# Ledger of designs, part 266: peptides against a protein of PDB entry 9IZ0

Target 1, 345 residues: chain A of PDB entry 9IZ0
Amino acid sequence: ITCLGSNGHTYKQLVKGGNDDLRQDAVMEQVFEQVNGFLRSYRKTSQRNLSMRTYKVIPLALKTGVIEWVQDTIPLGEYLDSAHKVYHPKEWSLSTCRKLIAEKQMEDLETRLKVYDLVCRHYRPVFRHFFLESYADPVQWFTTQTNYARSTAVASVLGHVLGLGDRHGQNILIDKTSGEVIHIDLGIAFEQGKKLPVPECVPFRLTRDVVDGMGITGVEGVFRRCMEFTLETLRREEDSLLSVLEVLRYDPLFSWLISPLRRMKKQKMQLENFNQPESGNITTDASRDPKIQRNNVSGESEAERAILKVRQKLSSTLSVEASVGELIRIAQDPSYLALMFCGWS

## One batch from the design tools (peptide; made by RFdiffusion4, then SolubleMPNN)

Design b2_p25_1_s4 (from b2_p25_1, 17 letters changed)
Fold by OpenDDE base, seed 2:
Structure b2_p25_1_s4 (fold): chain B 345 residues (1-345), chain A 25 residues (1-25)
Amino acid sequence: as target 1 above (345 residues)
Amino acid sequence: SKLEEIKKLLEEREERVRATLRERL
């Protein structure tokens, strides 16, 4: 819909109807805005304008809401699929790469690593071309690439600390004006991504294309330094961040667990991405709710465990530099990326 | 408490955003 604002400007708004609980997204956006307050309060983060890009989410009902349309954005995965066809027309298609990884999903780690390496050799990074194509002015090019590295660093630290899952290329938007990343579909948090059919093994998305967008210095430039400053700020504001999360413990509308519906939807989307669309009318009668024994782990005990994990991730046991170094190492480790649904791009 | 203050800020924010959208819808 297009709404006329009180300021005389027209705003596009996405009315999302259907099985997506926008309340989880709205709550996570509120947490990000509190974190943005912390980032503005500290000199090391404020002087770099470090922030998590946010968007307005308003839940209207249990399954309906309005999302602010983020203008001038593209999904990272949509750009990458298009750019790989342009810059590497002789390389393998994204569908070929997905198929080869899928065919080996149940194999041992050694076999999965060999297939991951093979896919990586036939699907080379291209995300640097986003900045080269979009920004002809060298100052604008450098500024937008810097903004990308900064926003990715903030999102990586915050995504790790909050245990954000489902960080595939369609859930990460690139702002074409600033080069900043915008994370969407925030309904998998507090490490619930580990409960997906393909468990999430990395702390955040730091694939080869995500790194290629950082330019010649890769992770060792603006990205690492901005991760360090962001983690330093979050460690200083630990009590403030934990206080925000404790409010959510008592929110009856907030779910600390992945919903069975969202898990099944992700299972279907993963299976549909592995099977070619044979035109079969599979009326899968969704009526058999498997009696997953709800072990009556009170929602309160799951909230307490989630908050404890956030506290553990903010621990000062290791230096900021050592902690960031280990996070970057794990996020780029082929032994973890080869286990992921799409770890090559 | 700091918790009650944060809760109140989140509620007031949600209400402002809801009001702004009701004026636009």
Scores: peptide ipSAE 0.009, ipTM 0.359, DockQ to the pose 0.019
Fold by OpenDDE base, seed 3:
Structure b2_p25_1_s4 (fold): chain B 345 residues (1-345), chain A 25 residues (1-25)
Amino acid sequence: as target 1 above (345 residues)
Amino acid sequence: SKLEEIKKLLEEREERVRATLRERL
């Protein structure tokens, strides 16, 4: 829809209806605005204009809301699929790569690593070309690539700390004007993605294409330094961040648990990514399987566990540099990337 | 400077990418 604002400006908005609860997305955007406040207050992050890019989410009802239409963006996965066809037309298709990973999903780690390596050799990174194609001026190119590395660093730290799951190439937008990343579909937070049939095993998305977009320095340039400054800011503001999350603990509208419908939708998307034929009627009669142990884990117990996990991730037991170094290592580890639906790009 | 060398290397890469895109579009 298109809305005329009280300021006389016209705004494009996406009305999202159906089974998705937008309240989680709206809450996560509010948390990001508070974190952006901390990043603006701290000299090391403020001097670099570090921020999490946000989008407006207005929940209207339990399953209906309005989302800001983010103009001048492209999904990372859409760009990568198109660019791979252009730059590497003799390499394997994305569908071929997905199929090979899927066929081996039940095999041991050694077999999955061999298939992941094989896919990686036949599907090479291309995301550096986004910046080379989009920006004619070398200064604009350098600025936008720097903005990409900065925004990816902020999003990576926040993604880890807040346990943002489901960070696949369709949930990451690239702003064509600034080069910044915008994370969308924030309905899996506080490590709830680990409760999916294929659990999330990386702290954030740092695949070969995500790294290729950072340019010649990869993770060892602007990215690592901006992760360090972001984590240093969040550790300094730990009590402030935890106080924001404690407000959500007592919000009766906030669900610390993934809804059964959202879980089923994510499971379906996971299976569709593998082109597996729907093996049997997952009829919506999820009402009758008595063997889903409703561990009546109270939403309060999950909220407390989530907040404790955030506090643990902000622990000063390791230096900022050591913590960031370990996060970057884990996020790039083939042993984790080989377990993902699309860990090669 | 090292920055100018990087800029020049990038300009040369960009021209190659644009040339390759123009040949394929």
Scores: peptide ipSAE 0.005, ipTM 0.357, DockQ to the pose 0.015
Fold by OpenDDE base, seed 1:
Structure b2_p25_1_s4 (fold): chain B 345 residues (1-345), chain A 25 residues (1-25)
Amino acid sequence: as target 1 above (345 residues)
Amino acid sequence: SKLEEIKKLLEEREERVRATLRERL
């Protein structure tokens, strides 16, 4: 839909309907706006213009809302699939890589690591080419790659602290003008990604292509340093951040738990993204209803556990540098990435 | 400066990538 604003400007808006709870997205965007306030107040983050890119979400009903259409963006996964075909036309397709990882999903870690390494050798990183193709001027190239590394660092710290899940390449947009990342579909938060059929084991997305976009220094430069300054700001503002999350504890319409329907929808989308039909009769015996243990854990007890985990992630027990170092290590560890739905790109 | 050394290393790497791409097209 295109809306005319009271200022005479036209705004493109996406109307989303269905089973997607846009209220969770709206709440997470409000948390990001508060965090952006903290990042603007702190000298080390303000001097670097560190922010989480936000978009406007207006929930109209329990299952319907208007999302701001972010102009001049591309999904990271869409760019990577197109660029990989251009730069590596003799390598494996994304569908071949997905199939091989899926076929070994129930195998041991050693077998999954061997398949992950094989996929990595046949699907090489290309995301550096986004900046090289889009920006002919060396100053624009350096500025946009720096903005990408900065925005990815902020999103990585916030994604870890708030336990953002479902951070696949279609839920991460790249701004073609600034090089900044924009995270969308925020309905899996507070580590509910660990409750998916393929559990999320990494604190944030730091795959080989995400690192390749940072240029020659990879994580060892602007990215690491901006993660450190962001975490230092969040530790300083811990009480303010926890107070914002406590307001959500009392929102009876905020779901601290992933719904069984949303789990099943993500499971089907994971399975359907594996099933491009080669004509093999996979009889989907739909008969194993996993006994969803309705742990009647009151929504209040899950909110309290979520807030306690946020507090634990902001703990000053380790230095900022040590904490960021460990997060970067875990996010790049093949033993975790081999367990992911798409850990290779 | 350290910035000019990084810029030069980047230009040399970009030229190698562009040359490799021209040899593959």
Scores: peptide ipSAE 0.000, ipTM 0.312, DockQ to the pose 0.014
Fold by OpenDDE base, seed 5:
Structure b2_p25_1_s4 (fold): chain B 345 residues (1-345), chain A 25 residues (1-25)
Amino acid sequence: as target 1 above (345 residues)
Amino acid sequence: SKLEEIKKLLEEREERVRATLRERL
C-alpha cells in the first residue's frame, strides 16, 4: 500500500497478513535501535557511523502488520542472480547450483564438500560489480564499498550474538545510495535457524559474494576492524543488552521458538525451490490453523537458554580480535558453507 | 537413518564449534 503521511510525504508500506508473526520483527528492530544507541555512544563505533540499518515494523494483530518499504534497495540475491548472468554467462545457473547441492543433501560431508567446490568453480563471485557499476566516481565507489563492509560487519556481529537465522540473499537488502545492508524478516532469532529443515551452521552470512563486495582486502580490511569495534561495544554494554532481552522474557506475546507454521512454510519453500522455477503465486490457503496451545513453561525455559547463549557470545574470555577471527573463520569454512541451502554465493 | 547420521554429524559439528568456541571463549 502507499500511505500519505501527516508530513505530506508518500510512504510505500508492505502489509503482511497470514502466519508470519511480525511481533518478532518489531522486537528485533527495537533491540537493533538500542544497539545503535550503544554504537553511537562509543568513540570507535561512532567515528565510523556504525549502525544496524533498521526498518519500521508495526504489528497490527497476532499475525498481521505493516512493514516500511525501504526505498532505493535491492535484495542481494536478486542483484547476484542478475549479475552472474551478465558477468559469467557461461557458468552454471543458480537453479543448477541449487539442484546439485540438493541432490547431495543426504550424503556425507566429503561428498557435500566435493559438490560445493564444484559449484564454486562454476559460479564465481560477482558482487564487487555492484559498486563498480553503481558508482562512477572513485570517491563514491570507495565510500559505498566501505559503508557496505561496515554495515555487514555490524550485522554479522549482531546476527551472531542474537542468533539471527534465515539470512539468505532475499532477506538482505542493499541500499543503492549508501551501499549499506538492511536485514529483513527477523522472525528467526536466538539460534532457531538450527531448527530449520536445513540447519543453519554459520554464525552469519559471509559467502564468497558477500566477501567479494568488500573489495580486494576482503574480510581483512574494514570488515574485520568494524566487527572488532562492534563486538567490543556489545561486550561493554552486555548488561544493558541482556536487560533489553530480559524484558522480552516476560513478554507473553514474544515467541522464543520458531512457530511450527513458519517452520513448515520455510520447509515447503525450501522443497519447492528444489523442484520448480520461480513461477509460483503461493496462495497459502490459511484454512486449518490447529490451535497449538502455547505451553508457557516451554517458552520461559527457551528464553533463559537464549539469554544464556547471548551472554556466552559476549564473554570476554577471548580477546575481541580472537573472537572475531574465529567467527570469520567459521563463517567462511567450506565445511559449513557446503551444508547450507545456498553457501556458494 | 541418513537423516539421523546427518543430525549426528551436525550435532558433533555444532559440538566441535561449541568446543572450539568454548576452548577459545
Scores: peptide ipSAE 0.000, ipTM 0.193, DockQ to the pose 0.057; fails the geometry check

Design b2_p25_2_s1 (from b2_p25_2, 12 letters changed)
Fold by OpenDDE base, seed 1:
Structure b2_p25_2_s1 (fold): chain B 345 residues (1-345), chain A 25 residues (1-25)
Amino acid sequence: as target 1 above (345 residues)
Amino acid sequence: EEEKEKKKKELEELLEELEKKREEL
């Protein structure tokens, strides 16, 4: 829908019906706004204008809400699929790469690494071209690439600390004006991505294309430094951040666990990405409601476990540099990326 | 294309130096 604001400006709004997730998104956006407060208060992060890009989510009811349409954005995965067809028309299609990874999903790590390497050789990074195409002025090109590296660094630290899952290329938008990343679909948090049909093994998305967008320095320079400053800020504000999360512990509508419906939806999306539409009537025999034993793990016990994990991730046992170095290493490790649904791009 | 890529690399280096100098101030 299109709404006229009180300021006379016209805003596109997405009305989303039927998803319990909008409240999770709204709560996570509120956490990001608080974190943006901490980033503005600390000199090292404020001087760099470090922030998590947010979007307005107005939950209207349990299953309905209005999402601010982020204008002038493109999903990272949409850009990458299009750019690979342009720059590497002789390479494998995204569907071919997905198929090969899935066909080997049940194989050992050695076999999965060989397939991942093969896919990587036939699907090369192209995300640098986003900045090269979009910005004719060299100052704008650099500013936007820097904004990308900065925003990706903030999102990577926050994504790790909060345990954000489902960080695939369709859930990461690129702002065409600023080059900043905008994370959407925030309803998989607190390491619930490890409970997906394909478990998430990386702390955040740092695939070859995500790195290629950082320019010639890759993860070194702006990205690494901005991760360090962001983590340093979050460690300083640990008690403030934990206090914000404790407020969520008392929200009876906040889900600390991935819903069975969301797991099933993600499982279907994973399967549908492998099947070309053979028009087989999958009679959804909806009759096997698996009695998921609601182990009455009190929502309070899961909140406490989630907050404890956040505290552990903010531990000062390792230096900021050592912690960031290990996160970057794990996020780029082929042994983890080969296990992902789409770890090559 | 190669001249554009070379000019882009020179601009990346110059601007990383400018960022580094801005961080030292």
Scores: peptide ipSAE 0.017, ipTM 0.418, DockQ to the pose 0.013
Fold by OpenDDE base, seed 4:
Parts: sequence; C-alpha cells; structure tokens
Structure b2_p25_2_s1 (fold): chain B 345 residues (1-345), chain A 25 residues (1-25)
Amino acid sequence: as target 1 above (345 residues)
Amino acid sequence: EEEKEKKKKELEELLEELEKKREEL
C-alpha cells in the first residue's frame, strides 16, 4: 500500500497478512532501538555512527501488520544469485549447489566438508562487485563499503547476543544508498534457530560473500574493530539490556520459543528449496501430529534461560578482542558452514 | 570539536585501509 504522510510525502508500505508473527519483529526492533541508544551514548560507537538499521513494524493483529517498505534495497541473496551468473557464468548454479548439499545432509561431517569444499570451488564470492558496480566515485565506494562493514559488525554482535536465527540471504537487505545491512524477519531469536530442521550452528552469517563485501581487508579491518566496539558497549550496558529483556519476560504475547507452525513453515520452505518441483504428488499427510513432547517448561523458565544465555554471551571472562576473535573464527569455520543450509555464499 | 574528531577518525580508518591496500600492491 502507499500511505500519504502528514508531511505530504507518500510512503510505500508492505502489508503482511497470514501466519507471520509481526509482533516478534516489532519487539526485536524495539530492542534494537534501545541498543542503538547505547551505541549513541558510548564514545567509541557514536563516533563511528554504529547502529542496527531498523524498520518500522506496526502490528495490527497477532498475525497481520504493516511493515515499512525499505526503499532502495535488495535482498543479499537476490544480488548474489544475479551477480554470480554475470561474473561466474561457467560455475555451478545455486540450485546445483543446494542439491549437492541436500543430498549429503544425512552424511557424516567429513563427507559434508568435502561437498562444502567442492561447492565453494564451483561457486566463488562476488559480493565485492556490489560496491564496484554501484559507486563509481571512489569516496562513495569507500564510504559505502565502510558502512557495510560497520553495519554487518553491529548486526553480527547483536545477532549473536540475541541469538537471531534464520539469517539467510533473503532476510538480509542491502541499502543501495548507504551500503548498510537491514535484517528482516526477526521471528527466530534466542537461539531458536538451533531447533530448525537444519540447525543453525554459527553465531551470525559470515559466509564468503559476506566477507567479500568487506573489501581487501576482509574481517581484519573495520569489521573486527566495529564488532569489538559494539561488544564493549553491550558489556557496559549489560544490566540495561537485561532489564529490557526482563520486561519481555512478562509480555504474554511474546514467544521465547519458535512456534510449531513457524517451524513447520520453515521446514516446508527448506524442503521446497531442496526439491525442484518434480510433479510428484507428495501428499504431506499432515495428520501425523508428532507428539512434540510439550515439556511443560513454563514460558517463564524459557525466558529465564534466554536471559541467562544473553548474560553469558556478555561475560567479561574473555577480553573483547578474544571474544570477537572466537566469534569470527566460529562464524567462518567450514565445520560449521558445511552443516548450514547455505553456508557457501 | 566532536565533528572534527569524528572526521579525523573516519580519515584515520581510511588511511589504515589505504595503507593495507598499498602493502598488498
């Protein structure tokens, strides 16, 4: 829809209807705005304008709302698929890579690592071309690449601390004007991504293409330093952040657990991305409700466990540098990326 | 002063990236 603002400007809005819990997105955007307050108050982060890019979410009902249509954006995965066809037309298609990873999903780690390495050799990074194509002026090129590295660093720290899941290339937008990343579909948080049919095992998305966008320094430039400053800010504001999350503990409409419906929807989407439609009637006989043992863990006990995990991630037991170094290492580790749905790009 | 210190840090970050680019060339 297009809305006329009180300022006389027209704003394009996305109306989402259906089973998507826009309330969880709205709550996560509120948490991000509080974190942006901390980043603005701390000298090391404010001097760099470090922020999590937010978008307006107006929940109108439990499953319906208006989302700000972020203008001048592209999904990372859409850009990468198009750019890979242009720059590497002799390499494998994204569908071929997905198929090979899928066919080996039930195999041992050694076999999965061999397939991941094979896919990586036939699907090279291209995301550096986004900046080279979009910004002919060297100052704009440098500024936008720096903004990308900075915004990715903030999103990576926050994504780890809050346990954001489902960070695939369609849930990460790139702002074509600023180069900043915008994370969308925030309905998998507090490590609930580990409960997906393909468990998430990385702290944040730091695939080869995500790194290729950082330019020649890769992770060893602006990205690492901005992760360190962001984590230092969050450690300083630990009590403030935990207090914000504690308010959500008592929100009867906030779900600390992935809904069975969302889990099934993601399972179906993962399976549909593995199965090109061979026109075989897979009657998914939806009649076998697996008795998901509702462990009667009260929603309160799951909230407490989630808050405890956030506190543990903010622990000062390791230096900021050591903690960031370990997060970057894990996020790039082939032994984790080979287990992911799309760890190669 | 704060804007000047901000621009100075952005310039220092730019110089550090340009120096790394120069060492790799």
Scores: peptide ipSAE 0.000, ipTM 0.351, DockQ to the pose 0.011
Fold by OpenDDE base, seed 5:
Structure b2_p25_2_s1 (fold): chain B 345 residues (1-345), chain A 25 residues (1-25)
Amino acid sequence: as target 1 above (345 residues)
Amino acid sequence: EEEKEKKKKELEELLEELEKKREEL
């Protein structure tokens, strides 16, 4: 829908309905705004304008709401699919890569690593071209690439700490003006991504294309340093962050668990990305919604476990540098990426 | 074109080095 604001500006809004719990998205955006407050309060993060890019989410009902349409954005996955066709027209298609990885999904790690390496050799990174094409001015190019590395660092730390899942290329937008990343569809949090049909094994998305956008230094530049400053800020504000999450523990509308319906929807979407739409009318008779009695007792125990995991991720037992170093290592480890649905791009 | 791409890469390297130095201040 398009709305005219009281300020005379026209805003596009996306109305989502059905199986997506927009209350989870709205809550996660509220957590990001609090974290953005912490990032503004500390010199090391404020001098770099470090922030998690947010968007407005207005939940209207348990499964319905309005989302702000972020103007001048593109999904990372949409850009990458287009750019790979332009820069590497002789390489494999994204669909070919997906098919090969899926055909080996039930194989051992050694076989999956060999297939992942094979896919990587036939689907090379291209995301550097986003900055190279979009910005003719060297200062604008540099500023935008820096903003990308910074925003990706903040999102990576927050994604790890809050256990954000489902970080595929369609759930990460790139702002064409600033180069900053905008994470959308936040309904898989607190490590519930490990409960997906293909479990998420990485702390955040740091695939070869995500790194290629950081320039020649890759992760060893602005990205690593901005992760360190972000984690340092979150460790300092641990009690404040945990207090924000404790408010959610007492929210009877917040679901700390992935809904069976959302799990099934994600499973279906993962499977449908393998089937070209042959026009088979499968009338799935949706008429048996099992009345899942939400045992409130299970929700509180999951909230407590989630908060405990956040506390553990903010532990000062390791230095900030050692903690960030290990996160970057795990996020780029082929042994984890080869297990992912799309770990090569 | 190759010479432009080489100059672009040299400029990229210099800019990233300048940002490293800026982030250390």
Scores: peptide ipSAE 0.015, ipTM 0.425, DockQ to the pose 0.013
Fold by OpenDDE base, seed 2:
Structure b2_p25_2_s1 (fold): chain B 345 residues (1-345), chain A 25 residues (1-25)
Amino acid sequence: as target 1 above (345 residues)
Amino acid sequence: EEEKEKKKKELEELLEELEKKREEL
C-alpha cells in the first residue's frame, strides 16, 4: 500500500497478512528503540552512532498488520545466493549444500563436522563483494563497510542478550544506502530458538559470509570494539533494560514462549526448504487457532525465567572483553555451526 | 529510579497507543 502522509510525503507500507505475530515484532522494535536511547546517552556508543536499526510495525489484528517498508534493502540470503552464482559459478549450489547438511542431520558430531567442512570448501564467502560492487568511491566503500560492522555488532549483542532466534539470511536485511543491517521477523526471542526442530546453538549469526562483509580485519576490527561498547552500555543500563522487560511480563498478549503452531510452521518450512528448489509463494490458509487457555501462572514463570537469563547475560562476572571474546568464539565455532540449519554462509 | 519509571511509562503509553490503534482498525 502507498500512503500519503500528512507531511505530503508518500510512504510505501507492506500489509502483511498471515500467521505472523506482528505484535511480537512491534514489542521487540519498542525494546530496540529504548536500547537506542541508552546507546545515544553513552559517550562510547553515541560517538560511533551505534544503533539497532528499527522499522515501524502497526499490528492491525491477531494475524495482520502494516509494516513500514524499508526502502533500498535486500535480504542477506538473497544477495548471497546471487553473488555465489556470479563469483563462484563452479561451486556447489545453495540447494546442494542444504541437502548435504540435511541428509546428515541425525548423524554424530564428527560426521556433521566433516560435512560442514566439505560444504565450506565448496561454498566460499562472497559478502565482501556487496561493498565492492555497490560503492565505487573509496570513502563511501569504507563508510558503508564500517556501518555494516557497527550495526552487526549492535544486533549481535542485542540478539544474544534478548535471545533472538531465527536469524537466517532472509530475516536480515542490508540497507543498500548505509550498509547497515535490519533484523526482521522478531517472533522468536528469549532463547525460544533452542526449542526449534533444529535447535539454535549460537548466540547470534556470525557465519563466514557475515564475517567476510567486515573486510580484511574480520571480527578483530570495528566489529569486536563495537560489540564491547554495546555490551558495556547494556551492562550500565541493566536495570533500565530489565524494567522495560518487566512491563512486557504484564502484557497478556506478549508471548515469552514459541507457540506450538509457530514451531510446527517453522518445522514445515525447514522440511519444505529441503524438497523445493524455487521460490513459490505458498499461501497456506491455516484456519482456527485452538483456544489455548494460557494458564497465567505458566506465563509469569516463563517471563521470570527469561528476565533472569537476560540478567545473567548482562553479568559483570567477566570483563566486557572476555565476554565479547567468548561470544565471538562460540558464534564462529564449527562444532556449533555444523549443527545449524545454515551455518556455512 | 525516576528515569526507570519514565522509561516504563513511555513503554506503557506506547503499548496503549498500539492497542488503541488496533481497536480503531
Scores: peptide ipSAE 0.010, ipTM 0.359, DockQ to the pose 0.017

